# Designs tried in a protein design run: peptides against a protein of PDB entry 3B8E. Part 69

Target 1, 230 residues: chain A of PDB entry 3B8E
Amino acid sequence: PFLIFIIANIPLPLGTVTILCIDLGTDMVPAISLAYEQAESDIMKRQPRNPKTDKLVNEQLISMAYGQIGMIQALGGFFTYFVILAENGFLPIHLLGLRVNWDDRWINDVEDSYGQQWTYEQRKIVEFTCHTPFFVTIVVVQWADLVICKTRRNSVFQQGMKNKILIFGLFEETALAAFLSYCPGMGVALRMYPLKPTWWFCAFPYSLLIFVYDEVRKLIIRRRPGGWVE

## One batch from the design tools (peptide; made by RFdiffusion4, then SolubleMPNN)

Design b1_p14_6_s4 (from b1_p14_6, 12 letters changed)
Fold by OpenDDE base, seed 3:
Structure b1_p14_6_s4 (fold): chain B 230 residues (1-230), chain A 14 residues (1-14)
Amino acid sequence: as target 1 above (230 residues)
Amino acid sequence: EEEEKLKKLLEELK
């Protein structure tokens, strides 16, 4: 989010405090929960790893964690950001390069895509209105990410949802998201303004996309063991 | 009080 903010010179889609809440609040417990995931049913059927050639963390695991899934997650967040700004008169194309004028408190006549003028205060309200739904979108997408990451090759349906710690992680991150979104004072303290309940559903297509993507990937791995997709 | 003012402003912006 912050990189796109700099590169595209768009209004800030996600506040620094919100990013910290993701990294320290929502990511840690789920990540720890994966350490307690039950072994895959076929783990004992696999050949022992070659300590000279086989790494514990291979390039594919890195690509999944930081590449493909991360991109889908970011797309989900930016989707909610662009929808909110569009609902307030700022189309995505109009946001490109707007940051300089957007952040200037002395400019009180920034025009939206429809020629409506926005004061600095109004612009900042709209900007901060994006923070909460962006955060919530990330959390909702993380539900799918956490569920799919519990296995390397087995379907979620084959492995099941037996890890109570994983379930607790999902609950914890959801509870944190709800707390930050709806607790009194969070809008002022953290610039996370109250979220309409409808925004929780905006992320669901992206969660589904991640889930489907990973199930297809795992299906390919099961059909072609030792392929480049594994 | 600031939160209430903000909520009102957000409602007006809708």
Scores: peptide ipSAE 0.022, ipTM 0.664, DockQ to the pose 0.050
Fold by OpenDDE base, seed 4:
Structure b1_p14_6_s4 (fold): chain B 230 residues (1-230), chain A 14 residues (1-14)
Amino acid sequence: as target 1 above (230 residues)
Amino acid sequence: EEEEKLKKLLEELK
């Protein structure tokens, strides 16, 4: 998100403090929960054929999978960001290169895609209105990520939700998201304005996409052991 | 006070 902000010179989609809340609040607990996940019955019962090569291949494949999931997650966040800004008169094309003027407090006549002029205060309000839904989108996508990370090969439907710590992590990150989104003073303290409950559903297509992607990947692995998607 | 000001501004933008 921050890299795209710099490269595209768009208004900041997610505040630094909000990023820290994601890293510390929503990513750490899930990561810890995964450490307590029970090993897959199909993996742990098999001795590695070549411990040296299989470890390197596994690390590379895991890195690729996380990279792909992270990309889908980022796309989900940016989708939400662009939808909100479009609803407020800023089409995606118009946002390109707008950062400099957007962040200038002395410019009070920044035009949207429809020729409406926005004061600095108005622009900051709409920017901060994006922060909360972006954050919530990340959390909702994290639900799918957490669930799929339980297994490498087995379907979620086969492995089940036996890890109580993982389930707790899902509730914890959801509770944190709700707290940051709706607790009084968060708009001032964290620049996270309250959002309509409907914005929670904006991320669901992306969560579903991640879930479907992973299930398809796992299905391919099961049907073609030793394939490139493993 | 800042929160109330921001809420008012948000209402004006709707």
Scores: peptide ipSAE 0.016, ipTM 0.575, DockQ to the pose 0.056
Fold by OpenDDE base, seed 1:
Structure b1_p14_6_s4 (fold): chain B 230 residues (1-230), chain A 14 residues (1-14)
Amino acid sequence: as target 1 above (230 residues)
Amino acid sequence: EEEEKLKKLLEELK
Protein backbone atom coordinates (compact mmCIF):
# COMPACT_ATOMS: atom_id res chain seq x y z
CA PRO B 1 0.00 0.00 0.00
CA PHE B 2 2.70 2.48 0.91
CA LEU B 3 4.67 1.68 -2.23
CA ILE B 4 1.65 2.39 -4.42
CA PHE B 5 1.16 5.64 -2.53
CA ILE B 6 4.70 6.69 -3.44
CA ILE B 7 4.57 5.47 -7.05
CA ALA B 8 1.12 6.83 -7.89
CA ASN B 9 1.57 9.96 -5.77
CA ILE B 10 -1.97 9.64 -4.38
CA PRO B 11 -3.29 10.71 -0.98
CA LEU B 12 -2.14 8.34 1.76
CA PRO B 13 -4.65 5.49 2.06
CA LEU B 14 -3.21 4.00 5.25
CA GLY B 15 -1.90 6.09 8.11
CA THR B 16 0.89 5.31 10.55
CA VAL B 17 -1.56 4.42 13.32
CA THR B 18 -3.41 1.95 11.14
CA ILE B 19 -0.10 0.40 10.07
CA LEU B 20 0.87 -0.01 13.72
CA CYS B 21 -2.52 -1.52 14.51
CA ILE B 22 -2.05 -4.04 11.70
CA ASP B 23 1.51 -4.92 12.68
CA LEU B 24 0.95 -5.15 16.42
CA GLY B 25 -2.74 -5.90 16.75
CA THR B 26 -3.77 -7.99 13.77
CA ASP B 27 -0.55 -9.74 12.73
CA MET B 28 1.18 -10.63 16.00
CA VAL B 29 -1.55 -12.56 17.81
CA PRO B 30 -2.54 -14.57 14.74
CA ALA B 31 1.10 -15.35 13.99
CA ILE B 32 1.58 -16.64 17.53
CA SER B 33 -1.64 -18.60 17.24
CA LEU B 34 -0.39 -20.29 14.08
CA ALA B 35 2.88 -21.19 15.80
CA TYR B 36 0.89 -23.14 18.39
CA GLU B 37 -1.44 -24.66 15.82
CA GLN B 38 -1.55 -28.41 15.74
CA ALA B 39 0.53 -29.66 12.88
CA GLU B 40 -1.40 -30.69 9.84
CA SER B 41 -2.08 -34.41 9.99
CA ASP B 42 -0.53 -34.82 6.55
CA ILE B 43 2.65 -32.93 7.50
CA MET B 44 3.24 -35.14 10.54
CA LYS B 45 2.69 -38.36 8.60
CA ARG B 46 4.95 -37.47 5.71
CA GLN B 47 8.57 -38.35 5.99
CA PRO B 48 10.59 -35.22 5.48
CA ARG B 49 11.48 -34.99 1.85
CA ASN B 50 15.14 -34.29 1.18
CA PRO B 51 15.42 -31.43 3.66
CA LYS B 52 17.91 -29.42 1.60
CA THR B 53 16.23 -29.39 -1.81
CA ASP B 54 12.56 -29.90 -1.07
CA LYS B 55 12.42 -27.45 1.84
CA LEU B 56 13.76 -24.60 -0.28
CA VAL B 57 11.33 -25.28 -3.12
CA ASN B 58 8.43 -25.54 -0.71
CA GLU B 59 9.44 -22.37 1.11
CA GLN B 60 9.66 -20.50 -2.18
CA LEU B 61 6.24 -21.73 -3.28
CA ILE B 62 4.72 -20.85 0.09
CA SER B 63 6.36 -17.44 -0.08
CA MET B 64 4.93 -16.88 -3.55
CA ALA B 65 1.46 -17.96 -2.48
CA TYR B 66 1.50 -15.69 0.57
CA GLY B 67 2.93 -12.91 -1.56
CA GLN B 68 -0.05 -13.27 -3.89
CA ILE B 69 -2.42 -13.29 -0.92
CA GLY B 70 -0.76 -10.12 0.36
CA MET B 71 -1.28 -8.49 -3.03
CA ILE B 72 -4.97 -9.43 -2.95
CA GLN B 73 -5.20 -7.92 0.54
CA ALA B 74 -3.64 -4.70 -0.71
CA LEU B 75 -6.00 -4.62 -3.68
CA GLY B 76 -8.94 -4.99 -1.32
CA GLY B 77 -7.74 -2.07 0.76
CA PHE B 78 -7.17 0.11 -2.28
CA PHE B 79 -10.56 -0.81 -3.68
CA THR B 80 -12.21 0.44 -0.50
CA TYR B 81 -10.04 3.55 -0.58
CA PHE B 82 -10.96 4.39 -4.18
CA VAL B 83 -14.66 3.76 -3.55
CA ILE B 84 -14.71 6.17 -0.60
CA LEU B 85 -12.82 8.85 -2.47
CA ALA B 86 -15.00 8.41 -5.54
CA GLU B 87 -18.12 8.80 -3.39
CA ASN B 88 -16.62 12.05 -2.16
CA GLY B 89 -15.98 13.32 -5.68
CA PHE B 90 -12.41 12.15 -6.25
CA LEU B 91 -12.23 9.65 -9.10
CA PRO B 92 -9.18 7.35 -9.15
CA ILE B 93 -7.67 8.99 -12.24
CA HIS B 94 -7.91 12.41 -10.61
CA LEU B 95 -6.00 11.20 -7.55
CA LEU B 96 -2.89 10.45 -9.60
CA GLY B 97 -0.30 13.10 -8.82
CA LEU B 98 -2.64 14.94 -6.45
CA ARG B 99 -0.69 14.21 -3.25
CA VAL B 100 1.52 17.29 -3.36
CA ASN B 101 -1.43 19.65 -3.47
CA TRP B 102 -3.47 17.39 -1.20
CA ASP B 103 -0.95 17.53 1.62
CA ASP B 104 -0.29 21.28 1.27
CA ARG B 105 -2.01 23.07 4.14
CA TRP B 106 -1.90 26.39 2.31
CA ILE B 107 -3.89 25.16 -0.69
CA ASN B 108 -7.57 25.33 0.22
CA ASP B 109 -9.05 25.12 -3.27
CA VAL B 110 -8.07 21.65 -4.49
CA GLU B 111 -10.71 20.64 -6.98
CA ASP B 112 -12.32 17.23 -7.13
CA SER B 113 -13.36 15.47 -10.33
CA TYR B 114 -16.52 17.59 -10.48
CA GLY B 115 -14.92 20.97 -9.88
CA GLN B 116 -15.83 21.22 -6.19
CA GLN B 117 -13.15 22.92 -4.12
CA TRP B 118 -11.87 21.24 -0.98
CA THR B 119 -10.16 22.90 1.95
CA TYR B 120 -7.17 21.27 3.58
CA GLU B 121 -9.26 20.26 6.57
CA GLN B 122 -11.94 18.70 4.39
CA ARG B 123 -9.33 16.77 2.41
CA LYS B 124 -7.65 15.46 5.55
CA ILE B 125 -11.00 14.35 6.95
CA VAL B 126 -11.84 12.35 3.84
CA GLU B 127 -8.30 10.93 3.82
CA PHE B 128 -8.61 9.83 7.44
CA THR B 129 -12.06 8.47 6.67
CA CYS B 130 -10.26 6.05 4.36
CA HIS B 131 -7.89 4.80 7.08
CA THR B 132 -10.52 2.98 9.14
CA PRO B 133 -12.17 1.11 6.26
CA PHE B 134 -8.75 0.21 4.85
CA PHE B 135 -7.84 -1.28 8.22
CA VAL B 136 -11.17 -3.08 8.49
CA THR B 137 -10.74 -4.42 4.97
CA ILE B 138 -7.36 -5.87 5.92
CA VAL B 139 -8.85 -7.47 9.05
CA VAL B 140 -11.71 -9.07 7.11
CA VAL B 141 -9.33 -10.38 4.46
CA GLN B 142 -7.02 -11.66 7.22
CA TRP B 143 -9.86 -13.84 8.51
CA ALA B 144 -9.62 -15.86 5.34
CA ASP B 145 -5.83 -15.77 5.42
CA LEU B 146 -5.65 -17.08 8.97
CA VAL B 147 -8.11 -19.85 8.24
CA ILE B 148 -6.27 -20.98 5.11
CA CYS B 149 -2.85 -20.81 6.80
CA LYS B 150 -3.89 -23.57 9.18
CA THR B 151 -3.33 -26.12 6.46
CA ARG B 152 -0.71 -26.54 3.78
CA ARG B 153 -2.38 -29.25 1.77
CA ASN B 154 -5.64 -30.19 3.43
CA SER B 155 -8.83 -28.24 2.90
CA VAL B 156 -10.13 -26.04 5.70
CA PHE B 157 -13.15 -28.32 5.70
CA GLN B 158 -10.93 -31.26 6.63
CA GLN B 159 -8.81 -29.57 9.30
CA GLY B 160 -11.54 -27.57 11.03
CA MET B 161 -11.11 -24.74 13.52
CA LYS B 162 -9.90 -26.54 16.64
CA ASN B 163 -7.26 -24.06 17.78
CA LYS B 164 -8.75 -21.90 20.51
CA ILE B 165 -5.83 -19.50 20.20
CA LEU B 166 -6.61 -18.90 16.54
CA ILE B 167 -10.26 -18.29 17.36
CA PHE B 168 -9.15 -15.88 20.06
CA GLY B 169 -6.89 -14.12 17.54
CA LEU B 170 -9.78 -13.72 15.10
CA PHE B 171 -11.93 -12.37 17.90
CA GLU B 172 -9.21 -10.01 19.12
CA GLU B 173 -8.51 -8.46 15.71
CA THR B 174 -12.25 -8.11 15.03
CA ALA B 175 -12.84 -6.55 18.44
CA LEU B 176 -9.92 -4.17 17.85
CA ALA B 177 -11.33 -3.24 14.44
CA ALA B 178 -14.75 -2.60 15.97
CA PHE B 179 -13.25 -0.60 18.84
CA LEU B 180 -11.15 1.58 16.54
CA SER B 181 -14.05 2.03 14.11
CA TYR B 182 -16.85 2.87 16.55
CA CYS B 183 -15.42 4.01 19.88
CA PRO B 184 -15.98 7.73 20.44
CA GLY B 185 -12.83 9.82 20.26
CA MET B 186 -10.91 7.47 17.95
CA GLY B 187 -11.23 9.94 15.09
CA VAL B 188 -9.55 12.63 17.16
CA ALA B 189 -7.07 10.43 19.01
CA LEU B 190 -6.00 8.04 16.26
CA ARG B 191 -7.32 9.69 13.08
CA MET B 192 -9.55 6.66 12.55
CA TYR B 193 -13.00 8.03 11.95
CA PRO B 194 -16.20 6.05 12.51
CA LEU B 195 -17.13 3.61 9.79
CA LYS B 196 -20.55 2.72 8.48
CA PRO B 197 -21.26 -0.97 9.04
CA THR B 198 -21.78 -1.40 5.29
CA TRP B 199 -18.05 -0.89 4.69
CA TRP B 200 -17.28 -4.18 6.42
CA PHE B 201 -18.97 -5.93 3.53
CA CYS B 202 -16.76 -4.26 0.92
CA ALA B 203 -13.94 -6.59 1.96
CA PHE B 204 -15.96 -9.80 1.72
CA PRO B 205 -15.44 -10.35 -2.03
CA TYR B 206 -11.68 -10.21 -1.50
CA SER B 207 -11.85 -12.49 1.52
CA LEU B 208 -13.85 -14.94 -0.57
CA LEU B 209 -11.37 -14.57 -3.43
CA ILE B 210 -8.46 -15.50 -1.16
CA PHE B 211 -10.40 -18.42 0.26
CA VAL B 212 -11.32 -19.73 -3.19
CA TYR B 213 -7.79 -19.18 -4.46
CA ASP B 214 -6.27 -21.17 -1.62
CA GLU B 215 -8.83 -23.97 -1.81
CA VAL B 216 -8.23 -24.27 -5.56
CA ARG B 217 -4.47 -24.27 -4.97
CA LYS B 218 -4.78 -26.98 -2.33
CA LEU B 219 -7.10 -28.97 -4.57
CA ILE B 220 -4.50 -28.85 -7.35
CA ILE B 221 -1.79 -29.95 -4.89
CA ARG B 222 -3.95 -32.87 -3.74
CA ARG B 223 -4.67 -33.94 -7.31
CA ARG B 224 -1.09 -33.46 -8.52
CA PRO B 225 1.31 -34.29 -5.71
CA GLY B 226 4.79 -32.95 -6.38
CA GLY B 227 3.60 -30.38 -8.91
CA TRP B 228 4.95 -26.84 -9.23
CA VAL B 229 2.07 -25.46 -7.13
CA GLU B 230 3.04 -27.45 -4.00
CA GLU A 1 -15.78 19.85 20.67
CA GLU A 2 -13.25 18.70 18.12
CA GLU A 3 -15.14 15.44 17.71
CA GLU A 4 -18.36 17.36 17.11
CA LYS A 5 -16.63 19.52 14.52
CA LEU A 6 -15.33 16.40 12.83
CA LYS A 7 -18.81 14.86 12.87
CA LYS A 8 -20.28 17.98 11.32
CA LEU A 9 -17.60 18.02 8.66
CA LEU A 10 -18.20 14.35 7.96
CA GLU A 11 -21.90 15.03 7.63
CA GLU A 12 -21.18 17.85 5.21
CA LEU A 13 -19.01 15.49 3.19
CA LYS A 14 -21.88 13.05 2.82
Scores: peptide ipSAE 0.025, ipTM 0.694, DockQ to the pose 0.055
Fold by OpenDDE base, seed 5:
Structure b1_p14_6_s4 (fold): chain B 230 residues (1-230), chain A 14 residues (1-14)
Amino acid sequence: as target 1 above (230 residues)
Amino acid sequence: EEEEKLKKLLEELK
């Protein structure tokens, strides 16, 4: 998100405090929960790894897969951001290069895509209105990410959802997201204004995309062991 | 109360 902010010079889609809430709040408990996941049912059916060839290739492929998942997560957040700004009169094309004028407190006549003028205060309200839905979008996408990380080869449908600690992690991150989104004073304390409940559903297509992507990847690995997708 | 807090925040942003 921060790289796109610098390159495109758009209004800040995700605040520093929100990033800290992701890193410290929503990611820690799920990560710990993975340590308690049950071993895959096919572990005894796997051929021994070739130490000469498989180590470097598998590390690169795993890194690429996680990199791709991270990009899909970011795209989900940016989609929500662009939808909210578009609903407030700022079309995506109009946001390119707008950051300089957006952050200038002395400019009170920034025009939207329809010629409406926005004061500095109004712009900051809209910016902070984007932070919470962006955060919630990341949490909803992280549901899929956490679920797919349970296994490397087996489908989630084959492995099942038996890890109680993982389930607790999903509820914890969701409860934290709801608390940060709807608790009074979070707008002032964290620059996270309350969002309409409908915004929680904006991330679902991206969660589904990640889930389908990983299931297809795992299906290819099962059909072609030792292939370029592992 | 939230409106007053928002106004204060907006004043701090000035």
Scores: peptide ipSAE 0.020, ipTM 0.544, DockQ to the pose 0.035

Design b1_p14_7_s1 (from b1_p14_7, 7 letters changed)
Fold by OpenDDE base, seed 4:
Structure b1_p14_7_s1 (fold): chain B 230 residues (1-230), chain A 14 residues (1-14)
Amino acid sequence: as target 1 above (230 residues)
Amino acid sequence: KKEELEKLKKELEE
């Protein structure tokens, strides 16, 4: 998100503090889940024929999968961001290069895509209105990621501890999202304005896309063992 | 939506 913000010079889609909350709160849960999956797999797998090669391959596959999921997650967040801004009069094309004028406190006549002028304060309200839905979108997409992580390696029967970690992770992410979205003072402290309930649903298509992507990936792996997708 | 934003601003200032 931050890289796209810099490259595209768009208004800030997500606050730095919120990004840190995501990185520390939400990304840790998948990492912990993976660490436990590796530990469980190491316990259950007979000595791999080539532990070094198999470990390296697995690490590369995990890294690639996380990279792909992370990209889809970012796309989901940006989609929500662009939808909110478009609903407020700023079409995606108009946002390109707008950051300089957007963040300038002295410019109070920034035009939207429809020729409406926005004061600095109004622009910041819209920007901060985007932060909460963006965050929530990431959390909802991460629910799908967590569910995918649960289903990747082991059959449903081997998922005992993984299920507890998954459920805990889902709870933690949801609780964090609710806290940041609805706790009094978060609008001032974190510049996250209260979220309309409708925005929770904007993430669901992306969660579904991630789920479908992973199922397709699993099907490809099953049909072509040793393929590049593995 | 500008009016809604102004309302939201007023609600936040209260």
Scores: peptide ipSAE 0.016, ipTM 0.559, DockQ to the pose 0.061
Fold by OpenDDE base, seed 2:
Structure b1_p14_7_s1 (fold): chain B 230 residues (1-230), chain A 14 residues (1-14)
Amino acid sequence: as target 1 above (230 residues)
Amino acid sequence: KKEELEKLKKELEE
């Protein structure tokens, strides 16, 4: 998120403190839960054919999986960010390079994609309105990602959700998201304004698409072992 | 939407 903010010079989609809350609070328990779930799944039950090379390959696969999850989470967050800004008159293309004028307190006539002028205060309200939904979207996408990553080849429907650590992680991150979204003072402390309940559902179609895609991928792997999709 | 933003601003100032 921060890299795209720098490269594209768009308004800040997520505050630095909120990013730290994701890294230290939200992502830690899910990451641990994934490690435990993978140990119970078919991923780690395969004896390494070569202990030296297969450990390295497994570490690379885990690192790649975590990297992919992080990218998917970021994409989900940015989707919500662009939807909110588009609903407020700022189309994605118009946001490119807008940061300089957006963050200037003395410019009170920044135009949106429809020619409407926005004061500094109005722009900052919209910006901070994006922070909470972005965070919540990451959490909602994490629900799907955690469930998807439970098994490498087996369907979620075949394995079920028996891992208590995974379930605990899902509840913990959801509780944290609710706390940060609705607790009084979070708008001042974290620049996270209160979230309308409708924004919790904004990520669900995206999470569902990822879930369906991964289930189809796993189905293909089961039918064609050794294919390029593995 | 500008009116909604002004309403949100008032709610945040309370």
Scores: peptide ipSAE 0.018, ipTM 0.579, DockQ to the pose 0.060
Fold by OpenDDE base, seed 3:
Structure b1_p14_7_s1 (fold): chain B 230 residues (1-230), chain A 14 residues (1-14)
Amino acid sequence: as target 1 above (230 residues)
Amino acid sequence: KKEELEKLKKELEE
């Protein structure tokens, strides 16, 4: 998010501190969940034929899968960001290069895509209104990621939600999202304004997309063991 | 939308 902010010179989609909270808070629970998860019987049965090469391949595959999921998460967040700004009169194309004028407190007549003038205060309210939905979108997408991380090969429907740590992680992320979204003072501290309940649902299509993507991936792996997708 | 933003501002100030 920060890199895109710098490159595209768009209004800040998410605060740096909030990004750090996501990276630290949301990645730890999956890691713990994976550590305590009884290795799928299929993972344990595969003695590494060559411990060095098989570890490297597995690490690369996991890294690629997480990298792809992370990209989808970022896309989901940015989609939500652009939707909110578009609903407030700022089309995506208009946001390119707008940051300089957007952040200038002395310019109180920044025009949106429809010619409406926005004061500095109004612009900042819109900006901070985007932060919370962006964060929540990431969290909701991470729900799917957490569920996906539980199973390497088996469908989520086959293994079920038996891992209490995974369930706890889902609740923790949700509680964190609710806390940051609705706790008094978060708007001042983190520049995260209260979220309309409707925006929680904006992320669900992306969560579903990730879920479907992973189920398809797993299905391919199951049907073609040793394929390039593995 | 400006009216909505003003409402959000008020909610933040409370």
Scores: peptide ipSAE 0.020, ipTM 0.639, DockQ to the pose 0.053; fails the geometry check
Fold by OpenDDE base, seed 1:
Structure b1_p14_7_s1 (fold): chain B 230 residues (1-230), chain A 14 residues (1-14)
Amino acid sequence: as target 1 above (230 residues)
Amino acid sequence: KKEELEKLKKELEE
């Protein structure tokens, strides 16, 4: 997300706090889940048939899956960002290169795509209005990840403790998202303005996309064991 | 795709 912000020179789609929440929430829960799986697999003394290759392949597959999911999550966040800005008069094309003027507090007449002038304060309100939905989008997309993880047939039995950690993590992220979205003063303190309930639904298409993506991926893996996805 | 994904992962981690 931050790289796209730099490359496209768009207004900042995600605040530092939201980035930290994503990094701590979205990356930590999977990492802990993976660490527990490894620990549980080690405890269960199931010698993997080929411990080095099977572990490496599984780690690579998991890492690739999470990387792809993370990209889709980021795309979902950006979609939400662009939708919010478009609803406020800033079309995606107009946002390209706008950062310099956007972030300049002395420019109070930045025009949107429709010729409406925006003060610095107004622009920052809109920018910060994007931060919370971006985070919420990621959280909602992670719900799909939970469903995807549950639908893994062969790992469901090993998922008992992982499911608790994952559920707890998702609950924590959701609670945090709700807190950041609806607690008074969060706009001032954390640059996260209150989220309209409708924005929670903006993420659902992406959750579905991830679900479809994972199912398609699973189907490809099943049809071509040892294929290009390895 | 693996190399692209690794690049994208690195880009997302940065």
Scores: peptide ipSAE 0.000, ipTM 0.187, DockQ to the pose 0.013

Design b1_p14_7_s2 (from b1_p14_7, 8 letters changed)
Fold by OpenDDE base, seed 3:
Structure b1_p14_7_s2 (fold): chain B 230 residues (1-230), chain A 14 residues (1-14)
Amino acid sequence: as target 1 above (230 residues)
Amino acid sequence: KKEELKKLKEELEK
């Protein structure tokens, strides 16, 4: 999110502290999953045939899987961000390069895509209104990822443990989202304004799209083993 | 590549 903010010069979609919370939360789940996979491998007394290669393969697999999930989550967050700004009159194309004028407190007549003028205070309210829904969207997308992971016909045992860890991670992220969204003072401290209930539902269509995409991907893989999708 | 890595993982677990 921060890189896109810098590259595209768009209004800040999410606060730095909240980004750090997401990054820490998303990194903990893989780390715990790895720790448990190692513990299961140790319990099974299976001598790692090649401990260096097996660790490298697992780390690469996990890194690639979580890297893709993280990208999808970021896309979901940005989708919500663009929807909120579009509903407030700022179309995505208009946001490109707007940051300089957006963040200038002396410019009180920044025009939206429809020619409406926005004061600095009004712009900052809209910006901060995006932060909470962006974060919540990521959490809701992660719920979809959980369901997708559960539907993968991997070893039922590996799925079961990964699901528990993933459920725990999602619970922590959901609790954090609820805390950041509804705890008094978070609007001032983190610039995360209270979430309108409607924005919780804005993420669901996107989560459904991800679910459908993954199911279609799985179907393609099943029908064409060894295809370019592998 | 992910599926190849997954297959490789499954082969290594076997």
Scores: peptide ipSAE 0.000, ipTM 0.235, DockQ to the pose 0.007
Fold by OpenDDE base, seed 2:
Structure b1_p14_7_s2 (fold): chain B 230 residues (1-230), chain A 14 residues (1-14)
Amino acid sequence: as target 1 above (230 residues)
Amino acid sequence: KKEELKKLKEELEK
C-alpha cells in the first residue's frame, strides 16, 4: 500500500499506525494459524525427498505464499479505496499525481473528475473515510485467504473448519477490526473514521472470486497431478 | 455529496 502511494503519488489510502496494527495485531494471529493448519494437513509431513533442498524449497514456497497473500490483501484494500474515492467524484486515473495538491492546506479548489472543487477539510474527511474500509477489507480478504491456505491441494469443503487456532485467529482479527472501526476516539487517534456497515460487504465479492479461483485451481491439481498449475 | 460530507463532519464533531 505505501509503495503504491509513493509511486503513484495518490492520496494516502491507509495511515502508518493502521499499517502497524495490521502487521503486529491483525496479521500475526492469522499467520500463526496458517502455520498450524499447514502442519495439521500433512502438507509438511511428506518426508523431504532430499532434506537439504526440500527444506529450502518449502521455506521458499511458504514465503511465496505469504507474499501472494499480502499482494491479494493489498489489491482488495485498494479496490475498496478506489470505489470510495470514485463514489466521491475522484476516478482512479484522476488520483495519479494528485497527492501534492491534495495534501496542500492552502489549496481549497482541488477539482474532482467532474469539475467539483474540494476544500482541504473535505479532502481530508474523504481520505480518512478510506482508512477504515481499507483496513476492514484487508480483514475480510484475510478470512478467505486463511480458509484457502488451510489446504494446499484439498478443497475447503473436504477438509472442514476444525482448526481451533484458525477460528480463534478469524475471531481476533474481526474483533480488532470492529474495535478500530467503531470505538470512540479512533478517528482522532488512528485517523480511522467510523465505518458504514455496508463497507464490510464491499470485499465479499472479491473474496468469493479468490475462493472460487483457488477451489478450481485445487480441483485442476487433483485431476492433473504434476501440471504447471501446481 | 457536499451535504453528506457536512453531515459526516457534524457527526464526527459530536
Scores: peptide ipSAE 0.012, ipTM 0.402, DockQ to the pose 0.058
Fold by OpenDDE base, seed 5:
Structure b1_p14_7_s2 (fold): chain B 230 residues (1-230), chain A 14 residues (1-14)
Amino acid sequence: as target 1 above (230 residues)
Amino acid sequence: KKEELKKLKEELEK
């Protein structure tokens, strides 16, 4: 998110507080859940045939998979951001380079894609309106990420949702997202304005994309053990 | 939409 923000000079899609909420609130419990589940699954797996090479390969695979999933999560957040801004009159092309004027308190006549003028206050309200749905989009995409991380090689359909820690993590993320989105005063305190319930569904295509991506990846790994995708 | 956003801000600042 931050790299695209620097390159495109667009209005800030995700505030510092929302980043902190992601890093501390949504990533911690899932990471712990995955650590416990890996420890439990490794007890049932055969020891690696070559501990040195197989460990390096597994670490590279995990790092590549997490990197790709992280990119899809970011794309989902940006999609939601662009949709909200477009609904408020700012088309994606018009946002390129707009940040300089957007963040200037003395410019009260920033034009949208339809020639409507926006005051600094109005622009900041729209910006903060984007923070909440960006966060919610990440949470909804993380649901798919948590589900796919449960299994390294098997389909999610084969193992089911039996991990209590995983279910707790999903509940915590969802509860945090609901609290930040709808609790009175969060707009002032955290710059996260209330979200229309319809925006929760904006992330679902990306959750599905991650799910399909991981199932295809696992299918390839099962068909070609030791291939380049591993 | 701009008026709705302004009202929302005013409600949150109370």
Scores: peptide ipSAE 0.012, ipTM 0.389, DockQ to the pose 0.052
Fold by OpenDDE base, seed 1:
Structure b1_p14_7_s2 (fold): chain B 230 residues (1-230), chain A 14 residues (1-14)
Amino acid sequence: as target 1 above (230 residues)
Amino acid sequence: KKEELKKLKEELEK
């Protein structure tokens, strides 16, 4: 997210605090959940026939999957960001290169795509209004990721949500998202303004995309064991 | 593609 911000020179889509909340709050429990499920799966499975190669293949698969999922998560966040800014009059093309003027507190007449002038304070409110939905988008997308990552090869439909740690992680992330989105003072403290409930739904297409992507990936792996996708 | 994805991951994590 931050690289796109630098490259595109757009207003900051995700604050440092939100990034920290993602890294520490949302990624940790999923990672622990996955580690426990992997450990449990590895305990239940016979020792890998070749522990070095099978571990390396699994690590590569996991790394690739998490990379692709992380990219989709970022895309989901950016989509939400662009939607919010577009609803506030800033079309994506207009945001390109706007950062310099956007962040300048002395410029109080930054025009949106429709010629409306925005004060610095108004711009920062809109910017910080994007931070919370971006975070929530990541959390909602992570729900799909958590559900997906529970299964190495089987469909999510076969394994169900039996892992208490996974369920706890989902609740923790959701509770954190709700707290950051709706607790008074979060706008001042964390630069996270209250989120309209409708913004939670903006992430669902991306969650579905991740779900479909992983199911397709798993189907390919099942049909072509040892194929290029493994 | 794996290397590109790995690089993109490393870039997105930065």
Scores: peptide ipSAE 0.000, ipTM 0.185, DockQ to the pose 0.014

